# Peptides against a protein of PDB entry 4Z63: the designs that were tried, part 255

Target 1, 334 residues: chain A of PDB entry 4Z63
Amino acid sequence: LCLGMNDLTGNIPEDLFHLKRLNLLGIQENRLSGSLSREIRNLSSLVRLDVSWNLFSGEIPDVFDELPQLKFFLGQTNGFIGGIPKSLANSPSLNLLNLRNNSLSGRLMLNCTAMIALNSLDLGTNRFNGRLPENLPDCKRLKNVNLARNTFHGQVPESFKNFESLSYFSLSNSSLANISSALGILQHCKNLTTLVLTLNFHGEALPDDSSLHFEKLKVLVVANCRLTGSMPRWLSSSNELQLLDLSWNRLTGAIPSWIGDFKALFYLDLSNNSFTGEIPKSLTKLESLTSRNISVNEPSPDFPFFMKRNESARALQYNQIFGFPPTIELGHNN

## One batch from the design tools (peptide; made by RFdiffusion4, then SolubleMPNN)

Design b2_p25_5_s4 (from b2_p25_5, 14 letters changed)
Fold by OpenDDE base, seed 3:
Structure b2_p25_5_s4 (fold): chain B 334 residues (1-334), chain A 25 residues (1-25)
Amino acid sequence: as target 1 above (334 residues)
Amino acid sequence: SAADDELLAALAERAAEGDSLMFTS
């Protein structure tokens, strides 16, 4: 049953929860309000539940043990409060959990040993606090993780050295500290292609450790951290780099010539730093800027990117990395 | 559509606060 993108108001009719054979319930993008009914437990055949973009409030009901076939739970952009229900945090069937932009709070706890099918987790823009869960790497299929805009404190856990499944990781604006430790840990994530760390590590030095290596890194966004230092030499070994945003930092020195050696680099933002010297001539040789057909044959992440060019500008949504216009931003360097 | 533009604007406003990555299904 798909009733999304309407102007439906009120609560879900109780009789809807008697549909025991229902595999898909999509009621997203409505004005449904109140608590999400516990009676969703009656939908024992449910594979996909989309309640996103509504006015739901209260706690998410702890009924996911009665939904053994649930693979997709989409609840982003609601008013949910409390924590992740125990049954949801232990769901062996769940592939995708999206609860972004809610009011969920407390310590983030997932039983990753039980969540054997979890491949995508979006909990961005919530009120989770404490430390990052050390056991996330135990979610052996977890590829996509957005934990941005939470009140996590401290450092990236050492256990994330073993996060082999991790491909897309956003921790933007989560009060993280120690960028040197974070990068030192995350370099061990062999499948890491997208790393977003914007609005963390405030005032720290961007490490220039030649021992750091991100082999598969395509997207690196570390903007608005007030980072000091220079363009990191270790980044030159990330030959697959497509997007680099280090804007709104306090980086100094010259822009190195090796920045133009990235064959796939189509988006570069180094604006609002303190770079000096000449613009490398190698930037004019970026093949990605000269060739109209950037056949980026690689699967874009299944999530949109939001790029903000300046503090006053609205973020632009791009569903695919390829959707970004070829960009070189070097403005506001002095 | 106007609705799409409003949705995009709302998404953009929330992303502007540092969420550079949003997941869609």
Scores: peptide ipSAE 0.021, ipTM 0.564, DockQ to the pose 0.188; fails the geometry check
Fold by OpenDDE base, seed 5:
Structure b2_p25_5_s4 (fold): chain B 334 residues (1-334), chain A 25 residues (1-25)
Amino acid sequence: as target 1 above (334 residues)
Amino acid sequence: SAADDELLAALAERAAEGDSLMFTS
């Protein structure tokens, strides 16, 4: 049953929970309010539950032990409070959990040993506190993790050295400390392609340790950290780099010529730093910028080259990285 | 930022194109 993108109000009718053969319930993008009914437990054949973009409130019901076929739970953009229910945190069937942009709180606890099918976890923009869960690497299929905009004080756990399944990781604005430790740990994530660490590590030094290596790194975003140091030499070995954002830091020195050796680099933001010297001529030879028939005028240090495609405001949903216009932002440097 | 979260979601969705996984933010 799909009833998304309407102006439905109130609660889900109780009679809907008598549909024991229902495999898909989608009621997203409505104005449904109140508590999510415990009677969802009666939907024993449910594979997909989408209640996202509503006005639901209260705690998420602890009934997921009665949903043995549930693979997808989408509850993003609601008013849910409390923690992740124990039955949900122990679900062996769940592949995707999205509870982004709620009011969930307390310590994040998942039984990763039980959650054998979990591939994607989005808990961004909640009120989780404490430390990052050390047992996340025990979720052996967990590829995509968004924990941004929570309050995870401290460091990235050492256990994340064993996070072999991790491919996409965001910890933006989560009160993290020790960037050197974080990068030293996360370099062991052999499948890591996307790393977002914006608004952490305030005033720390960006490590320039040549022993650091991110083999498969395509996207690195470490903006607005007030980081000191220079362009890190270890990054030059990330030959698959497509997007680099180090904006709003305190990085100094020259922009190195090797930045133009990234054949796939289509988005570069080094703005609002303290870089000096000349713009590397190699940047004008980036194949990703030249292949799109974009007359890259010689980047003037005074004029950042913004190619904003007039994509509609809705298309600004970063739905595809390929939707990003080729961008070089070097503004507000010395 | 909100943009960073959306970027992650989009990348996750693309990575899941071969799978029944829709990672929408």
Scores: peptide ipSAE 0.019, ipTM 0.618, DockQ to the pose 0.040; fails the geometry check
Fold by OpenDDE base, seed 4:
Structure b2_p25_5_s4 (fold): chain B 334 residues (1-334), chain A 25 residues (1-25)
Amino acid sequence: as target 1 above (334 residues)
Amino acid sequence: SAADDELLAALAERAAEGDSLMFTS
């Protein structure tokens, strides 16, 4: 049953929960309000539930133990409060959980040993507090993780050295500290291709440790951190780099010539730093900007990117990395 | 209701603020 993109108001009719053979319920992009009914438990055949972009409030009902076939739960952009219900945090069937842009709070807790099928987790823009959950690497299929814009304090857990399934990771604007530790840990994530760390590590030094190595890194975004230091030498070994944003920092020194050796680099933003010297001539030889054969079919994160101009409240949303125009931005350097 | 419209607008605005952020000059 797909009723998305309408002007439906009120609550879900109770009789809808009698549809025991229903595999898909999509009621997204409406004006549905009130609590999400506990009677969803009666939809025992449910595989996909999409309640996103509504006015739902209250706590998410703890009924997911009665939904043994549920693979997809989409609840982004609602007024949900409280935590992730225990039955949801223990779901062995769930592949994708999206609760972005809610008012969920408390400590983030997932039973990763039970969540054997979880592949994608989007909890961006919530009110989770405390520390990052140390047991996330126990979610053995978890590839896509957005935890951005939460109140996680402290450092990236040491256990994330074992996060072998992690491919796409955003921790943007989550009050994280110790970039040296974070990079030192995350370099061990062998499948990590996308890393977003914007608005963290305020005023710290970007490490220039030659022992750091990100083998499969394609996208690195560490903007607006007021980071000090120079262009890190360890980044030169990330031969698959496609997008680099280090804008709005306090980086100094020369832009190194090796920046032009990245065959796949199509987006470079080093603007609003304190770089000096000449623009490397090697930038004029970037193959991605001269050749049209950019592989358009590369996997992207499940979570969107948001591009802000200046201090504007609103951002432009990009659902795909290749949605970014080919860019070299070196403006506003000294 | 007007209250619902305002709340919906607020949710949409918060969504548009974004979380995985890049910056342009």
Scores: peptide ipSAE 0.471, ipTM 0.924, DockQ to the pose 0.867
Fold by OpenDDE base, seed 2:
Structure b2_p25_5_s4 (fold): chain B 334 residues (1-334), chain A 25 residues (1-25)
Amino acid sequence: as target 1 above (334 residues)
Amino acid sequence: SAADDELLAALAERAAEGDSLMFTS
């Protein structure tokens, strides 16, 4: 049953929950309000539930143990409060959980040993506090993780060295500290292709440790951290780099010539730093900027990117990295 | 209702603020 993108108001009719053979319920992008009924437990054949972009409030009902076939739960952009219900945090069937842009709070807890099918987690823009959950690497299929815009004080857990399934990771604006430790840990994530760390590590030094290596890194975003130091030499070994944003930092020194050796680099932003010297001639020879044959069919993060001109500006949403125009931004340097 | 419209607008605005942020000049 697909009723998305209408002007439906009020609550879900109780009779809808008698549809025991229903595999898909999509009621997204409406004006549905009140609590999400616990009677969703009666939809025992449900595979996909989409309640996103509504006016739902209260706690998410703890009934997911009665939904053994549920693979997809989309609840982004609602007024949900409280924590993740225990039955949801223990769901063995769930592949994708999206609860972005809610008011969920408390410590983030997932039983990753039970969540054997979870591959995508989006909890961006919530009110979670405390530390990052150390057991996330126990979610053995977890590939996409957005935890941005929460309050995860402290450091990236040491356990994330074992996060082998991790491919796309955003921790943007999450009150993280110790960039040296974070990079030192995350370099062990062998499948990591996308890393977003914007608005963290305020005023720290960007490490220039030649022992750091990100083998499969394609997208690195570490903007607006007030980072000091120079262009990190360890980044030169990330041969698959496609997008680099280090804008709005306090980086100094020369832009190194190796920045033009990245064959797949199509987006470079080093603006609003304190770089000096000449622009490397190698940047004028970037194949991705001269050739129209960019492979558009590469896998992307499940979470969107947001482009801001400044801290107060409305962000522009980009669902795909290839939606960015080929760009070299070197403005506002010394 | 007017209250629902205001709440929907507030939710949309919060969504538009973004979470995985990039900055441009």
Scores: peptide ipSAE 0.425, ipTM 0.912, DockQ to the pose 0.886

Design b2_p25_6_s1 (from b2_p25_6, 11 letters changed)
Fold by OpenDDE base, seed 4:
Structure b2_p25_6_s1 (fold): chain B 334 residues (1-334), chain A 25 residues (1-25)
Amino acid sequence: as target 1 above (334 residues)
Amino acid sequence: STSRSYPYGPVVVDLTGSSWISSVE
């Protein structure tokens, strides 16, 4: 049953929960309100539940142990409160959980040893607090993780050195500290292609440790952190780099010539820093902008990207990296 | 991942210095 993209109001009719053979319930992009009924437990054949973009409130019901076939739960952009229900945090069938843009709170706890099928987690823009869950790497298939805009004070856990499945990771605006430790840990994530750390590490020094290496890094976004230092030399070894945003920091020194050596780099933003010297002539050699036949394999995280034009502007949403125009931004440097 | 092709075109340089990327809406 798919009723998305309408103007439906009220709550879900009780009789709908009698559909024992229902595999898909999509009621997204409506004006449905009230609590999400516990009677969802009656939909024992449910594979996909999409209640996103509604006005649901209250706690998410703890009934997911009665939904053994549930693979997809989308509840983004609602008013859900409380934590992740225990049965949901222990779901062995769940592949994708999206609860972005809610009011979920408390410590984030997932039983990753039980969540054997989880490959995508989007909990961005909630009210989770405490530390990042150290056991996330135990979710052995977890590839896509958005935890942005929560209050995860502290550092990236040491256990994330073992996060082999991690490919797309966003922690934007999550009150993280110690960028040196974070990068030192995350470099061990051998499948990491997308790393977004915007609005963290305020005033710290961007490490220039030559021992740092991100082999498969395609997207690096560390904007608006007030970072000091220079363009990090270790980044030059990330030969697959496609998008680099280090804007709105306090980086100094020259823009190095090796920035033009990236074969796939199509988006570069170094604006609003304190760079000096000349614009490297090597930027004119960027193959993504000069070659007739460049094909770039772009990462595709499940979480969206947002571009802000200024501090007060509405953010533009980009669902895929290919949505970004080829860009070189070097404005507002010294 | 998705594949995108870039034909030969002009180099675009944005010097406004007013934008940044995040995953925060």
Scores: peptide ipSAE 0.211, ipTM 0.676, DockQ to the pose 0.734
Fold by OpenDDE base, seed 2:
Structure b2_p25_6_s1 (fold): chain B 334 residues (1-334), chain A 25 residues (1-25)
Amino acid sequence: as target 1 above (334 residues)
Amino acid sequence: STSRSYPYGPVVVDLTGSSWISSVE
């Protein structure tokens, strides 16, 4: 049953929950309000539940142990409060959980040893606090992770060295500290292609350790951190790099010539730094801009990107890297 | 994954330097 993208109001009729053979319930993009009914438990054949973009409030009901076939739960952009229900945090069937842009709070806890099918997690823009959950690497199929805009004090857990399944990771604006430790840990994630760390590590030095290596890195965004240092030499070994944003930092020195050697680089933003010297001639020879019919396979994280002109400006949303035009930004340097 | 093709074109440098990327609304 798909009733999305209407102007439906009120609560979900209880009679709807009598549909025991229902596999898909989509009621997204309406004006439904009140608590999400615990009677969802009666939909024992449910595979996909989409209640996103509504006005739901209260706690998410703890009924997911009665939904053994549920693979997809989308609840982004609601007013949900509390934590992740225990039955949801222990779901062995769940593949995708999206609860972005809610008011969920407390410590983030997932039983990753039980959540054997979880491959995508979006909990961005909530009120989770404490530390990043150390057991996330135990979610052996977890590929996409957005934990941005929460308050995760401290450092990236050492256990994330073992996060082999991790491919797309966003921690933007989450009060993280120690960029050297974070990069030192995350370099061990051998499948990591997308890393977004904007608005963290305030005033720290960007490490220039040649021992750092991100072999599969396609997208690196570390903007607006007031980072000091220079262009990191270790990045030159990330030959698959497609998008680089280091804007709004305090990086100094010259822009190195190797920045123009990336065959797949189509978006470069080094603006609002303190770079000096000449623009490398190699930038005029970027293959992505000069070659006929070059095809690039872009990474596709499940979380969106946002481009802001300034802190007060409305952000432009890009759902995929494909949405970004080929760009070179070098403005506001010394 | 999404595949994108880039046609032959001029190098465009944005010198405005006004924007940055994040993953938060």
Scores: peptide ipSAE 0.200, ipTM 0.683, DockQ to the pose 0.722; fails the geometry check
Fold by OpenDDE base, seed 5:
Structure b2_p25_6_s1 (fold): chain B 334 residues (1-334), chain A 25 residues (1-25)
Amino acid sequence: as target 1 above (334 residues)
Amino acid sequence: STSRSYPYGPVVVDLTGSSWISSVE
C-alpha cells in the first residue's frame, strides 16, 4: 500500500494493521500526526515501512521483534522522541534505517552483532549525545553512515580502524575533536570513498603527515572548521578525488600544483582561507572541467548533502554528488 | 556508486567563498 505524497491528515486507521500479508506500507510525505501505533506489530509480513516526512510524534514503538521480514524502515523528518527501540537496535533483517531529522535523544546504542544485514544508517540531525558507538564496526555490512548534527563529544573511536565496510561517512557538526586522530583512524577504512566532517575540530591544525593515505577517497568535505596549516600533502595520493571542500578554514601557504593532477576532480572549494601565491596553472588542465567527455564512477551515499551560504540561511539539499555542478571556488584568499 | 558522463556543459567557477558543503539540514 502506497499513499505517499498526499495531504493526508490524522493517524493511520486501525483496520490497516489487520493486513497481515502486507509487504509494503508507504505513507510518506503527508501530514499524518500522533504516535506511530504499536499495532504495526500485526504487519508480520512487512518488508518496507516508510512513514517519512510526516508529523509523527512520541516514541517509536518497540515492536520490531514481531517484524522478521522488515528490511527498510524510513522515518526521516518526523517528531519522534526517545531512543532507538531495543527490538529495532537488534533487528537481524533490517538493511536500511533512516531516522534523520527527528528528536531522538540519549546515547546511541545498536547491537551490531545482531544487526547482520544493516548496510545503511542515517541518524543525522537528532539529539543523540555521548560518544560515538565504538561497536559500529561490528555491523559487518554497514556501508553508509550519517551521524551528523548530533552531540557526539570526543574523538572518533579507535575501533573504527576495523570499519572495513564503511564507504560513506558523515559526521558534520557533531562536536568532534582531534582531527589528527580522526584521520589517522579513518585512513584504515579501505572502502571509504566519502568523508564529510564539516563544522568539527574547531581551530585545530590540519595534519600534514605523509604517512596518511586514503586510497579510495572520492569526496572529502572538511569545511568551516577554522583549521590551520596548509594543503595536506597526503591528499595528493588520493588519485580518485572528485570533490574537495576545505572552505571556511584558516589554511595558509600556496595552493600546490598537484591539485590539478586529479583526473576526476570536478568540484573544488578552497574559498575563505588564507592561501597565498598564484593559482596553479594545472587547474586549467583538469580533464573534468574541460570540454572533453569523461566518464567517472561517482560515490552514491544514501544521506543528502547540503550547501549553506551562511549559518542562518536555508541549506540547499543535494541528493547526489551528481547534483553538484563542476565548480572551482577560490574566493576570499590572499 | 553511479556512473556519470560529463557532457559539454557550463563550468561553475565561484571565487566568492559564499558557501560550504555539509551533510546536515
Scores: peptide ipSAE 0.166, ipTM 0.657, DockQ to the pose 0.749; fails the geometry check
Fold by OpenDDE base, seed 1:
Structure b2_p25_6_s1 (fold): chain B 334 residues (1-334), chain A 25 residues (1-25)
Amino acid sequence: as target 1 above (334 residues)
Amino acid sequence: STSRSYPYGPVVVDLTGSSWISSVE
């Protein structure tokens, strides 16, 4: 049953929950309000539940143990409060959980040992607090993780060295500290292609440790951190780099010539830093921008990107990297 | 990952230095 993208109001009719054979319930992008009924437990054949972009409130009902076939739960952009219910945090069937842009709070806890099928987790823009869950790497299929805009004080857990499944990771604006430790840990994520760390590590030094290596890195966004230092030499070894945003930092020195050697780099933002010297000629020879029919393997995270003019401005949403225009931004440097 | 092809086109140079990318609204 798909009723998305309408102007439906009120709550879900209780009689809908009598549909025992229903595999898909999509009621996204409506004006549905009230609590999400616990009677969803009656939909025992449910594989996909999409209640996103509504006005639901209250706690998410703890009935997911009665939904043994549920693979997809999309509840982004609602008013849900409380935590992730225990049955959801222990779901062995769940592949994708999207609860981005809610008011969920407390400590983030997932039983990754039980969540054997979880491959995508989007909990961005909530009110989770405490530390990043150290056991996330135990979610052996977890590929896409957005935990941005929560209050995860402290550092990236050491256990994330073992996060082999991690491909797309966003932690923007999550009060993270110690960028050196974070990068030192995350470099061990062999499948990591997308790393977004904007609005963290306030005033720290961007490490220039030649031992750092991100072989598969395609997207690196570490904007608006007031980072000091220079363009990191270790980044030059990330030959698959497609998008780099280090804007709104305090980086100094010259823009190195190797920045133009990235064959797939189509978006570069180094603006609002303290770079000096000449613009490297190599930037004028970026093949992705100057050559015909350059094939680029783009990462495809499930979480969106946002381009902001400033903190007060409305962000432009991009659902994929391809959505960004080919760009070189070097404004507001020395 | 999805393969994309970029044909030859104009280089977009942003000189405003006013924008940045994030993953939050």
Scores: peptide ipSAE 0.204, ipTM 0.677, DockQ to the pose 0.764; fails the geometry check

